# Ledger of designs, part 14: peptides against a protein of PDB entry 3B8E

Target 1, 230 residues: chain A of PDB entry 3B8E
Amino acid sequence: PFLIFIIANIPLPLGTVTILCIDLGTDMVPAISLAYEQAESDIMKRQPRNPKTDKLVNEQLISMAYGQIGMIQALGGFFTYFVILAENGFLPIHLLGLRVNWDDRWINDVEDSYGQQWTYEQRKIVEFTCHTPFFVTIVVVQWADLVICKTRRNSVFQQGMKNKILIFGLFEETALAAFLSYCPGMGVALRMYPLKPTWWFCAFPYSLLIFVYDEVRKLIIRRRPGGWVE

## One batch from the design tools (peptide; aimed at target 1 F79 F82 N88)

Design b1_p12_6 (made by RFdiffusion4)
Pose (drawn by RFdiffusion4):
Structure b1_p12_6 (pose): chain A 230 residues (1-230), chain P 12 residues (1-12)
Amino acid sequence: as target 1 above (230 residues)
Amino acid sequence: SRFFRLFLTLVF
C-alpha cells in the first residue's frame, strides 16, 4: 500500500495503526495454532537435518510466501480498496491525487462537492472505510493461507484437516475482525462499519485462488516427486 | 449509480 501510495498518490489504502492489528492482533492465534498441526510422514525415517544447508527460513520459503502468495493477497485487498471507493466515488482512472485538509471542500472528483462535510468525510472512505475493508480482506485471504500452510506437501484432502485449535481460532480471528470492524467506540482510534453484505466478500474471490493455487503445486510436487522448478 | 460504478471498477 505504502509503496503504491508513493508511485501514484492514490490515498493510503492500508493504515499504519492498521498494520499493528494483523500480525500483532489478527494472525496471532493462527500462527500459534499452526504449531499444534500434527505430523506429515514417518519423520524418524530421515537423516538428521543438517545445520549448514537445510535451514529454517530461505528462498524456498520467501519466494513462496513473499513473491508468490504475498502478491495474490496483495491484489485482493488492493482490489477491495477500489470497490470501497467505487461504490462511493470510484476513480479507477481518477484518484491519483494529494488530498489536503486545510483547503476544505474546494476540490473533489467525479461529480461531487466533498469538503468540510465530505473532507472530514473525504477520508471517512479510507479511515473508517477502505482501511477497514482492506483490513478485513487481508483477514479474509488469511484463511486459505492458514490452510495452505497447514500442510507442506499433502492435499488438505488426504491429510488431516482436524486441527481443532486452528479451526477454533480461524473463527476467533475472523470474528475478532468483525468486532474490530463494528466495535461501537474504539472505532474512533480505528476503522468503521462496513457493509456486511459485500464490504467483506470483496477479497473472498481471491482467498480462493490462493487455496486453489498452492493446492496444485503440492499435487504438482507429487506427481513429479524429484520435482522440477516446483 | 453505485451499481454501475461498482461494475466499472470490477471491469477495470

Design b1_p12_6_s1 (made by RFdiffusion4, then SolubleMPNN; from b1_p12_6, 8 letters changed)
Fold by OpenDDE base, seed 2:
Structure b1_p12_6_s1 (fold): chain B 230 residues (1-230), chain A 12 residues (1-12)
Amino acid sequence: as target 1 above (230 residues)
Amino acid sequence: KKEELLKLALEF
């Protein structure tokens, strides 16, 4: 998100606070899940399969899978961002290079794609209206990750603990998303303006995309064991 | 939509 903001010079799609909430919510759940899996693997006296190579491979595979999922999540967030801005008169092409004028508090006549002029305050309202749904989109997309994790052929016991941690984490993320979206004063304190309930549905196509992606990935792994997708 | 957004921002 931040790299695209710099490279494309678009209005800020995701605020620093929202990024911190994602890092604390979204990244913590995988990290905790991995930490518990490592701890459980060390406690379970499974006969020594070569624990260094198998652990490294599994950690690398999990890291790559989460990295790919994270990219799809970011794409979902950007989609929601572009839709909201387009609905407010700023088409994606018009946003390219607009940041300089967008962030200038002395320019109060920035034109949208339809020739409407926007004051600095009005532009910041639109920008902060995008921060909340970007976060919510990530949370809704992560619900698909929960479903994906349920279908993984890990041992039922390891799945059980990971599923509990993941379910708890998704519950926390959802509760946080609801709190940040609808608690009074969040717009002033965190630059996260309240979200219309309809915008929650913008993430669903991306949740489906992740589900399909993972099923295709699993299908490839099953058909070509030892392939590059593992 | 601009007016609706501004209204929403003023309500919160």
Scores: peptide ipSAE 0.074, ipTM 0.779, DockQ to the pose 0.050
OpenDDE base, seeds 1, 3, 4, 5: peptide ipSAE 0.000, 0.066, 0.006, 0.006; ipTM 0.297, 0.772, 0.336, 0.340; seed 4 fails the geometry check

Design b1_p12_6_s2 (made by RFdiffusion4, then SolubleMPNN; from b1_p12_6, 7 letters changed)
Fold by OpenDDE base, seed 3:
Order: C-alpha cells, then structure tokens, then sequence
Structure b1_p12_6_s2 (fold): chain B 230 residues (1-230), chain A 12 residues (1-12)
C-alpha cells in the first residue's frame, strides 16, 4: 500500500498505525498457529528432502506462491480503496497524482471527478474512511491465506480444520479487526473511522479467489507430481 | 524469515 501511495501519488490508502496493527496484531497469532498444524497424511510417503537441492526449490516455490497471494491480497485492499473513493466522487484515474493537492491543507477546492470541490477536512474524512475498510479487507483475505497455508499438497477438505489454535487465530484476528473498526475513539486514535458492515463483504471475492486458486494448484500437484507447479 | 519478510512486503 505505502509503495503505491508514493509511486502513484494517490491519497494514503492505509495509515501507518493500521499497518502496525496488521503486522503485530492480526498476523502473529495466525502465524504461530501454523506451527501446530498436523502433518499431511502423505508426508511419510514422501522421500526425505535432500537438504542441498530441495531446500532451494521449496523456498522459491514458497516465495512465488506467497508473492502471488500477497499480490492478490494487495489488489483486494486497493479494490476496496478505489470503490470507496469512487463512491465519494473520486474515480481511480483522477486519484493519480492527486496526493500533493490532497495533502495540502491550504487547498480547499480540490475537485473530484464530477467537478465537486472538497475542503481539506472533507478530503481527510474520506481518506480515513478508506483506512478501516482496507484493513478489514486485508484481514478477510488473510483468512483464506491462513487456511491455504495449512497444507502444501493436500486439499483443506482432506486435511480438515482440526487445528484449534488456528481456529483461535482466525477468531482473534477477526475480533481485533472488529475492535479497531468499531471501538469508540479508534477514529481519533488510529484515524480509522467506523466501518459500515457491508464493506466486510468487499474482500470476500478475493478471499474466495485465493482459496480456489490454491485448491486448484494443490489439485494439479496431486495429479501431476513433479510438475513445474510443485 | 524470507517468507515472513515477503509476506510483510506484500502486505504493504
């Protein structure tokens, strides 16, 4: 998010404090929970990994898979951001380069895509209105990411949801997201304005996309062991 | 560590 904010000179999509809440709040418990995941049912049928050759392949595949998932996650966040700004009169094309004028408190006549003028205060309200939905979008997409990370080869339907610590992690990150979104004073403290419940659903297509993508990938690996997808 | 870093970078 912050890189695109700098490169595209768009209004800030996600606040620094919300970023810290993702990194330190929503991600830690889920990540720890993966250490308690049960071994895949076929793990004992796999040859021992050659520590010299197979380590690099696994790290590269993991980095590519996480790279792809992370791109889809970022796209989900930006989609939510662009939808909110478009609903408030700022089309995505109009946001390009707008940051300089957007962040200038002395400019009170910034025009939207429809010629409506926005004061600095009005612009900051809209900006901070984007922070919470962007954050929640990340959390909703993380549900899918965490679930797909349970297994390398087996379907989640084959592995099941037996890891109680993972289920707790999903609950914890969701509860934290709800707390940050709806607790009184979070708008002032974190610049996260209250989220309309409808915005939680904006991430669901991306969460589903990640899940389907990974299940298809795992299906291909199961059907064609040793393929370029493994 | 690289996974975590990549996940971190992709989150931002």
Amino acid sequence: as target 1 above (230 residues)
Amino acid sequence: KRKELLELVLKF
Scores: peptide ipSAE 0.007, ipTM 0.305, DockQ to the pose 0.025
OpenDDE base, seeds 1, 2, 4, 5: peptide ipSAE 0.000, 0.007, 0.000, 0.005; ipTM 0.321, 0.306, 0.268, 0.395; seed 2 fails the geometry check

Design b1_p12_6_s3 (made by RFdiffusion4, then SolubleMPNN; from b1_p12_6, 8 letters changed)
Fold by OpenDDE base, seed 5:
Structure b1_p12_6_s3 (fold): chain B 230 residues (1-230), chain A 12 residues (1-12)
Amino acid sequence: as target 1 above (230 residues)
Amino acid sequence: KRKELLEKALKF
């Protein structure tokens, strides 16, 4: 997110404070919950891996898979950001290079894609209204990420949702997201303005995409042990 | 000012 902000010179899609809320607030309890996940039911049915040959390949492939999931997560956030700005008159193409004028408090006549003029205060309200849905989008996508992390090879349908601490983590991160989004004062303190409830659903296709992607990956691994996907 | 900002934000 921050790299695209610098390269494209677009209005800030995700604030530093919101990033800290994700990394320190939302992700900690879910990550700890994975330590209590039960071993996969088929772990003892697998042949021993060769520690000299298979370790490096597996670490690289896992790193690539998590990297891809992280990219899908970022795309979900940016999608939400662009939709909100487009609904407010700023088409994606018009946002390129706009940051300089957008952030200038002395310019009160920044035009949108339809020729409407926006004051500095109006622009900042829209910007900070984007930060909260971006954050919420990340949380909603993290639901899928956390669920798929329960297993390496088995389907989630085979492993089930037996880890009560993980379930608690999902509720905790969601409750925290709701608190940060709707608690009075968060707009001033964290630049997190309240969002319409409909924006929570904007991320659902991306959560589903991650889930399907990982289930397909795991299915391929189960059908072709030692293949290029493992 | 805070109330006005909240009302504006809720319109989006």
Scores: peptide ipSAE 0.013, ipTM 0.450, DockQ to the pose 0.050
OpenDDE base, seeds 1, 2, 3, 4: peptide ipSAE 0.000, 0.000, 0.000, 0.005; ipTM 0.230, 0.237, 0.240, 0.329; seed 3 fails the geometry check

Design b1_p12_6_s4 (made by RFdiffusion4, then SolubleMPNN; from b1_p12_6, 8 letters changed)
Fold by OpenDDE base, seed 5:
Structure b1_p12_6_s4 (fold): chain B 230 residues (1-230), chain A 12 residues (1-12)
Amino acid sequence: as target 1 above (230 residues)
Amino acid sequence: KREELLKKVLEF
């Protein structure tokens, strides 16, 4: 998010404080929960890997796959951000280069894509209204990421949802997201303004995309053991 | 003023 903010000079899509809330608040409990995941049912059917050759290649391929998932998460957040700004009169093309005037508190006549003028206060309210659903979008997409991380090769349908600690982690991160989104004072403390409940659903297509992507990847690995996808 | 503006934004 921050790199796109610098390169495109758009209004800040996700605040630094909200990023810290993701990294330190929502991701820690789920990550710990994965340590308690049960071994894959097919682990004993795999041939021993060559520790000199296979380890490095597999670590690189896994890192690439998780990098791709992280990009899809970011795209989901940006999609939500652009939809909210478009509904408030700012089309994506109009946001390019707008940051300088957007962040200037002395400019109170910034025009949207339809010629409506926005005061500094109005602009900051809509910006901070975008931060919350961007954060929530990451949490919703993270549900899919956590579920797919339960297994390396098996489908989630084969492994099942047996880890109760992981399920608790999903509820915890969701409860934290709701708290940060709707608790009084969060708009002042964290610049996280309340959002309409409908914005929680904006991320669902991206969550589904990650899930389908990983299930297809795992299916290919099961059909072609030792292939380039493993 | 901030609360009024927030209410207006949340209506969209």
Scores: peptide ipSAE 0.016, ipTM 0.441, DockQ to the pose 0.060
OpenDDE base, seeds 1, 2, 3, 4: peptide ipSAE 0.000, 0.015, 0.000, 0.006; ipTM 0.230, 0.500, 0.244, 0.417; seeds 1, 3 fail the geometry check

Design b1_p12_7 (made by RFdiffusion4)
Pose (drawn by RFdiffusion4):
Structure b1_p12_7 (pose): chain A 230 residues (1-230), chain P 12 residues (1-12)
Amino acid sequence: as target 1 above (230 residues)
Amino acid sequence: VVFFIAYALRNH
C-alpha cells in the first residue's frame, strides 16, 4: 500500500495504526495454532537436519511467501480498495491525487462536492472504510493461507484437517475481525461499519486462488518427486 | 467488469 501510495498518490489504502492489528492482533492465534498441527511422515526416518545448509527461513520460504502468495494476497486487498471507493466515487482511472484538508471542499472528482462535509468525509472512505475493507480482506485471504501453510507437502485432502485449535481460532480471528470492524466506539481510533453483504466478500474471490494455487504445487511436487523448479 | 458495475453503483 505505502509503496504504491508513493508511485501514484492513490490514497493510503492500508493504515499504519491498521497494520498493528494483523500480525499483532489478527493472525496471532493462527500462528500459534499452526504449532499444534501434527506430523507429516515417518520423521524419525530422516538423517539429522544439518545445521549449515538446511535452515529454517530461506529462499525456498521467502520466495513462496513473499514473492508468491504475498502478492496474490496483495491484489485481493488492493482490489477491495477500489470497490470500497468504486461504489462511492470510483476512480479506476482517476484518484491519483494529493487529498489535502486545509482547503475544505474546494475540489473533488467524478461529479461531486466532497468537502468539509465530504472532507471530514472524503477520508471516511478509507479511514472508517477502505482501510477496514482492506483490513478484512487481508484477514479473508489469511484463511486459505492458514490452510495452505497448514501442510508442507500433502493435500489438505489426504491429510488431517483436524486441527481443532486452528479451526477454533480461524473463527476466533475472522470474528474478532468483525468485532474490530463494528466495535461501536473504539471504531474512532480505528475503522468502521462495512456493508456486511459485500464489504467483506471482496477478497473472497482471491482467498480461493490462493488455496487453489499452492494446492496444485504440492500435488505437483509429488507427481514429480525429485521435482523441478517447484 | 466488477469495476464497471461498481462504477455504475456509485454514490454521491

Design b1_p12_7_s1 (made by RFdiffusion4, then SolubleMPNN; from b1_p12_7, 9 letters changed)
Fold by OpenDDE base, seed 5:
Structure b1_p12_7_s1 (fold): chain B 230 residues (1-230), chain A 12 residues (1-12)
Amino acid sequence: as target 1 above (230 residues)
Amino acid sequence: SVLEEALKRRRK
C-alpha cells in the first residue's frame, strides 16, 4: 500500500495509524492462535523423501503462497479505496499525481473527474473515510486467511473450526474494526471516519477468492504429492 | 454520498 502511494502519487489510501492498528491490534491474537493449533494429521504421517532439499523447497513455496495471499489482501483494500473515491467523484485515473494538490491546505478548488471543486477539508474527510474501509477490508480478508492457515494440505472442511483461540481472534479483530469505525471521536483521534455498514461487504469477494485459492492449492497438493504447489 | 454522511456526522 505504501509503495503504491509513493509511486502513483495518489491520496493516501492507508494511514500510518491504520497500519499500526493492523499490526498491533489485529495480527497479534491470530499469531498466538497459531501457536495453539494442533498439527494437521497428514503432516506428521508423511516422511520427507530428502530432509534437506524437501525442507528448503517447502519453505520457499510456503513463503511464496503467503506472499500471494498478502498481495490479494492489498488488492482488496485498494479496490475498496478506489470504489469509495469513485463514488465521490474521483475516478482512479484522475487520482494519479493528485496527491500534491490534494494535501495542499491552501488549494480549495481541486477538481474531481466531473469538474466539481473540493475544499481541503472536504478532501481530507473523504480521504479519512477511505482509511476506515481499507482497514475493515483487511480484517474481512483476514477471516479467510486465518481459517486457511490452520492446515497446509487438509481442507477446512476436513480440519474443522476446533481452535477456540482462533475463533476468539476473529471476534476480537472484528470488534476492534467496529470500534475504530463507529466510536465517536475516532475521526479526530485516529483519522478513521465512520463508514456505511454496506462497505463491510465490499471485501467479501476477495475473502472468497483467498478461500478458493487455498482450497484449490490444497486439492492439488493432495492429488499430486511432492508437486511444485506444496 | 459518503462525504455527505461524514459531514453530517462531524457536525454532531
Scores: peptide ipSAE 0.017, ipTM 0.608, DockQ to the pose 0.065
OpenDDE base, seeds 1, 2, 3, 4: peptide ipSAE 0.015, 0.018, 0.014, 0.015; ipTM 0.558, 0.608, 0.518, 0.587; seeds 2, 4 fail the geometry check

Design b1_p12_7_s2 (made by RFdiffusion4, then SolubleMPNN; from b1_p12_7, 11 letters changed)
Fold by OpenDDE base, seed 5:
Order: structure tokens, then sequence, then C-alpha cells
Structure b1_p12_7_s2 (fold): chain B 230 residues (1-230), chain A 12 residues (1-12)
């Protein structure tokens, strides 16, 4: 999100404080829960890793975790951001290069895509209104990411949801997201303004996309072991 | 609606 903010000069889609809340708050307990996941049923049928040639974290794992899944997560967040701004009169094309005037407190007549003028205070309200839904979108997408991380090869339907600590992690991160979004004072402390409940559903298509994509990938791996998708 | 509700937060 921060790279796109710099390159496109758009209003800040996600604050640094909200990023810290994701990295240190919502993601820690779920990540720890994976240590308690049961072994895959076919693990004994796989060749042992060669410690001299095979890296524990290889380029295939990096490309999957940080390239493909991370990109889908970012797209989900930006989709939510652009929808909110469009509903408030700022179309995506109009946001390009707008940051300089947007962040200037002395400019109180910034025009939207329809010629409506926005004061500095009004602009900052709508900006901070975008931060919370972007954050929540990431959390909702992280549900799918956590679930797909339960297995490397087997389907989630084969593995099941038996890890109670992982289930607890999903509830914990959701409860924390709700707390940060709706607790009084969070708007002042974290610049996280309360969001309409409908914004929680904006990320669901992207969460589903991640889940379907990974299940298809795993299906291909099971049918063609040693293929390019493993 | 959003502007009216949260305008007070920016003044503090």
Amino acid sequence: as target 1 above (230 residues)
Amino acid sequence: EILEKYKKLLKK
C-alpha cells in the first residue's frame, strides 16, 4: 500500500499505525497456531528434504506467499479504498496526483470528480474513514490465507478444521479488528474511524478467490507431483 | 452522514 501511495501520489490508503496493528496485533496469534497443526496424511510418502541442496524456504514458497497471495490481499484492500472514495465523489482516475493538494491544510477547495469542493477537515475524515475498512479487508483476506497455510499439498477438506488453537486465532483476530474499529477513542488514537458493517463483506470475493486458487493449485500438485506449481 | 458524525474528532 505504501509503495502505491508514493508512486501514484494518491491519498494515503492505509496508515502506518494500522499496518503495525496488523503485523503485531491480528497476525501473531494465528501464525503461532500453525505450529499446532496436524501433519498431512501423506507426509510419509514424500521424499525427505536434502539438507545440502534443498532450502527450507525456497523460491517457490516465497513467490506463493509474498508474490501471488500478497498481491491478491493488496488488490482487495485497494478495491475497498477506491469504492469508498468513489461513493464520496472521488473516482480512481481523479485520485492520481491528488495527494499534494489533499494533504495541504491551507487548501480548502479541492474539487472531487463532480466539482464539489472539499475542505481539509472533510478530506481527512474521508481518508481516515478509508483506513479502517482497508484494515478490516486485510483481516478478512487473512482468514483465507491462514486456512490455506494449514496444508502444503492436501486439500483443507481432507485436513479438516481440527486445530482448536487456529480456530481461536481466527476469532481473536476478528475480535481485535472489531475492537480497533469500533472502540471509542480509536479515531483519535489510531485514526481509525468506525465503519459501516457492510464494509466487512467487501473483501469476501478476494478471500474466496485465494481459497479457490490454492485448492486448485493443491489439486494440480496431487495429480502431477514435481510439477511447476509445487 | 460520515462528515457530520466525525467532524468533531478532527477538532480535538
Scores: peptide ipSAE 0.020, ipTM 0.625, DockQ to the pose 0.047
OpenDDE base, seeds 1, 2, 3, 4: peptide ipSAE 0.019, 0.018, 0.019, 0.016; ipTM 0.637, 0.599, 0.597, 0.569

Design b1_p12_7_s3 (made by RFdiffusion4, then SolubleMPNN; from b1_p12_7, 9 letters changed)
Fold by OpenDDE base, seed 1:
Structure b1_p12_7_s3 (fold): chain B 230 residues (1-230), chain A 12 residues (1-12)
Amino acid sequence: as target 1 above (230 residues)
Amino acid sequence: DVLEEALKRRKK
């Protein structure tokens, strides 16, 4: 997300507070849940035949999987960001290089894609309106990620949602997202303006995409043990 | 519109 922000010089899609809420609020409980999740009996019982090569391969595969999931999360967030800005008159192409003028409080006549002038205050409201759905998108995509991470080889349908800590983490993330999205004063305090409930659903296609991707990956691993997708 | 809704919520 930050690389695109820096390279494209677009208005900030995700605020610092939102980032902190993701890193500290949403990622920590899932990480704890995964740490306490009793390893699938099959993952830990197989001593790495070669600890150096098998660990390296597993670390590379995990890193690739998390990297891919992270890219899908970022794409989902940016998609939501661009949709909101487009609905407010700012087409994606028009946002390129706009950051300098966008962040300048003395420029109150920034034009959108349709020639409408936007004051600094109006621009910041739209920007902060993007921060909330970006956060919510990440949370919704993280639901899929957490469910996926529960199993390395088995389908989610085979292992089920037996981890109470994982379920609690999902509820906590959802409650935090709801609190940040709908609690009065969050727009001023956290630069997260309230979100329409419909925007929660904008993330679901990406969540489903991650879920399908991982189920397909796991299916390939099950059908071709020792393949590059392990 | 998202902006109008955000503005309405800010006034409350």
Scores: peptide ipSAE 0.019, ipTM 0.640, DockQ to the pose 0.064
OpenDDE base, seeds 2, 3, 4, 5: peptide ipSAE 0.019, 0.018, 0.013, 0.018; ipTM 0.636, 0.612, 0.536, 0.608; seeds 2, 5 fail the geometry check

Design b1_p12_7_s4 (made by RFdiffusion4, then SolubleMPNN; from b1_p12_7, 9 letters changed)
Fold by OpenDDE base, seed 3:
Structure b1_p12_7_s4 (fold): chain B 230 residues (1-230), chain A 12 residues (1-12)
Amino acid sequence: as target 1 above (230 residues)
Amino acid sequence: EVLKLALERRKK
């Protein structure tokens, strides 16, 4: 998100403090919970890895996590960001290059896509209004990400949701997200203004997409062992 | 609320 902010010169989509809350708050417990996941049913049929040649975290896993899934997560966040700004009169095309004028406190007549002028204070309110929905979008997408990480080959439906620690992690990250979004004073402290409940649903299509994508991938792996998808 | 008010004023 921050890289796109710099490259595209758009208003800041996600605050730095909010990013820290994701990295240190919402992601840690879920990640730890995966250590307690039950082994896949076929794991004992696989030969042990060679500790000298086979990395625990292989390039394929990194590519999946950071390349594909991470891209979908980012797209979900930015989609929410663009929708909010568009609803407030700033179409996506108009945001390109706008950062310089947007962040200038002395410019109080920045025009939106419809010719309406926005003061610095008004612009910052809209910007901070985007931070919370972006954050929540990431959390909702992380639900799917965590669930798909339960297994490498088996379907989640085959594996089941028996890991109580993982379930706890999902609730914890959601509760933290709700706390940060709705607790009084968070707008001042974290520049996260309260979120309309409807914005929680903006991420659901992306979460579903990730889930379906991974289930299809796993299905292909099961049907065609040794394929390029593996 | 201010943003809602601004949006409502645009719908008028």
Scores: peptide ipSAE 0.019, ipTM 0.538, DockQ to the pose 0.086
OpenDDE base, seeds 1, 2, 4, 5: peptide ipSAE 0.016, 0.015, 0.014, 0.018; ipTM 0.618, 0.581, 0.553, 0.589; seed 1 fails the geometry check

Design b1_p12_8 (made by RFdiffusion4)
Pose (drawn by RFdiffusion4):
Structure b1_p12_8 (pose): chain A 230 residues (1-230), chain P 12 residues (1-12)
Amino acid sequence: as target 1 above (230 residues)
Amino acid sequence: RPSPVSAFSAVF
């Protein structure tokens, strides 16, 4: 968000005070939950994991979580950013502009008068909104993530999907998300009431592609064991 | 506000 927020002055899609509420507020229990996820094979069958080569974090990881999924998620919430403006004052070709606040009203876009009324408001579309829908969309994509990372080589199909803990936390996350999105008050130091019917399902189209994606690779990694690029 | 249909179409 902040990166694009510079390349094209298209208003702060994700908020800072909003970031400190996902890794340190949303994905919390899920990250923990992952730990309770059980085995994946006869483990005591493999040579001790060497320490100099086989690491914990590496390209294999980063590439598949920063340069792959981290992107598909990105669009999703970024997509929702537009819909959150679109059904209010969409600028899919417009937007791209510094939105000052000492001016008050003097400018707008796409047949409007947004000002002191819609200036305290002009931002209420990202502050109380956009950030929020983007926020939720991130959670929403985090579902399939917290299930495509549940396994490392087996389809969630012929593999246990019985992580009682994760499941009851995947909701304890998605729920908090709502309570943090409709919390009558603290919503001040935070975001605002989204349109439940849709101001949620925006990223939903995406969470899927995620689950659908890596699910194939795993099955790809298999049908071809020695594996290639995968 | 613009209609949803127009908004969506614009986004896409």

Design b1_p12_8_s1 (made by RFdiffusion4, then SolubleMPNN; from b1_p12_8, 8 letters changed)
Fold by OpenDDE base, seed 2:
Structure b1_p12_8_s1 (fold): chain B 230 residues (1-230), chain A 12 residues (1-12)
Amino acid sequence: as target 1 above (230 residues)
Amino acid sequence: PPSLEEALKLVL
């Protein structure tokens, strides 16, 4: 998110504090939950492998998969961001290079894509309104990520939701998202304005996309053992 | 700045 903000010079899609809440808040319990995930039934049936070569290959492939998932997560957040700004008159193309004027307090006549003039205060309200749903989008997408990352090869339907820590992580993450979104003072403290409940659903297509992507990946791995997707 | 309620009405 921050890289695109710098490169494209768009209005800030996600605040630094919100990023910290993702990295330190929402990701901690999930990461712990994965450490306590039950071994897949197929792993226990495998012959001993060379621990040096197979560990390195597995780590590389896992890192690539997580990198791809992370890109889809970011795309989900940006989708929500662009939808909100478009609904407020700022089309995605118009946002390119707009940051300089957007952040200038002395410019109170920044035009949107329809020629409407926006004051600095109005612009900042729209910007801060993007922060919360971007964060919530990440959380909702992380639900899918948590569910898929619990297994390497087995389908979520095969492994099931047996990890109590994972379930707890999902609730904790959701509770944190609700707290940051709706607690009084969060708009001032974190630049996270409250959002309508409808914005929680904006991320669902991306959560589904991640889920489908990983299930397809796992299916390929099961059909082609030792393939490059493993 | 406009009230949070006014801001919410504009954006949401």
Scores: peptide ipSAE 0.022, ipTM 0.474, DockQ to the pose 0.063
OpenDDE base, seeds 1, 3, 4, 5: peptide ipSAE 0.007, 0.006, 0.006, 0.008; ipTM 0.420, 0.338, 0.365, 0.420; seed 3 fails the geometry check

Design b1_p12_8_s2 (made by RFdiffusion4, then SolubleMPNN; from b1_p12_8, 7 letters changed)
Fold by OpenDDE base, seed 5:
Structure b1_p12_8_s2 (fold): chain B 230 residues (1-230), chain A 12 residues (1-12)
Amino acid sequence: as target 1 above (230 residues)
Amino acid sequence: LPSLEEALKAVL
């Protein structure tokens, strides 16, 4: 988020507080839950690794997969951001370079894509209105990310949802996201303004995309052992 | 910072 904010000079899509809520709030319990995941059912069908040459963790594969998933997560957040701003009169092209005037409290006549003038206060309301949906989008996408992390090779349908701590983590992060989004005073305390319930669904296509992507990846690994996807 | 009430009026 910050890289695009700096490069494109767009209004801030995700605040520092919301990032902290992701890193320290929504991600902790899910990450811990993975330590309790059961071994894959096919583990005994795999050849023993060579302890001298084979790494316990394929860092390259994990880095690549995580990088790809992280990009899809970011795209989901930015999609929500651009849709909200477009519905408020700011088309994506108009946002490029707008940050300087957007953040200037003395400019109260910033024009949108349709020639409507926006005061500093109005602009900040719209900006902070984007922060909460971006945060919620990340949480919704994290559902898919956490579920796909249950297995390295087997389908989630083969492994099943047996890890009760992981299931608890999914509910915890969702409950926390709802609390931060709708609790009175969060707008003042955290700059997280209330979210229309419909925006929770905006991330669902991206969660589905991540899930399908990983299931297809795992299917390829199962059918073609030793391929570039493994 | 805008008030919560102002934010709600802008979003609703």
Scores: peptide ipSAE 0.014, ipTM 0.450, DockQ to the pose 0.051
OpenDDE base, seeds 1, 2, 3, 4: peptide ipSAE 0.000, 0.016, 0.006, 0.000; ipTM 0.334, 0.448, 0.392, 0.372; seeds 2, 3, 4 fail the geometry check

Design b1_p12_8_s3 (made by RFdiffusion4, then SolubleMPNN; from b1_p12_8, 9 letters changed)
Fold by OpenDDE base, seed 2:
Structure b1_p12_8_s3 (fold): chain B 230 residues (1-230), chain A 12 residues (1-12)
Amino acid sequence: as target 1 above (230 residues)
Amino acid sequence: LPPLEEALKLVL
């Protein structure tokens, strides 16, 4: 998020406090849940055929898969951000380079894509309105990530939702997202304005994309053991 | 923005 904010000079898509809540709140419990799922899975019972080469290859594949999923997650967050700003009159192309004027408190006549003038206060309201939906979008796409990461090779449909710790992680991150989105005072304390329930659905196409991507990946691995996708 | 948020925006 921050890199695109610097490179594109767009209004801030995700606040620092929100980033900290993602890194410490929404990522930590899921990571623990995945560590337990991996320990419970039969993956740990299979001795690697070659401990040095197979471990390195497996770590690289995991890193690549998580990197690709992380990119899809980021795209989901940015999609939500651009939709909210577009609904408020700021088309994606117009946001490029707008940050300098956007963040200037002395400029009270920043024009949107339709020629409407926005005061500094109005701009900050719409900016902070993006922070909560971006955060919630990340949580919603993380649901898919947690579900797919339950197994390395088996389909989610084959493994099912048996891990109680993973289920707990899903509920915890969702509860945190709901708390940060709807608890009184979060708009003042964290600059996370309340989220309309409809914005929770904005991430669903990306969650589905992640799910389909990983199921296809796992299908290829099962059909072609030892292929370049392994 | 509070000084801490401005500082963190520069780092994170």
Scores: peptide ipSAE 0.006, ipTM 0.363, DockQ to the pose 0.026
OpenDDE base, seeds 1, 3, 4, 5: peptide ipSAE 0.005, 0.007, 0.007, 0.007; ipTM 0.367, 0.392, 0.370, 0.445; seeds 1, 3, 4, 5 fail the geometry check

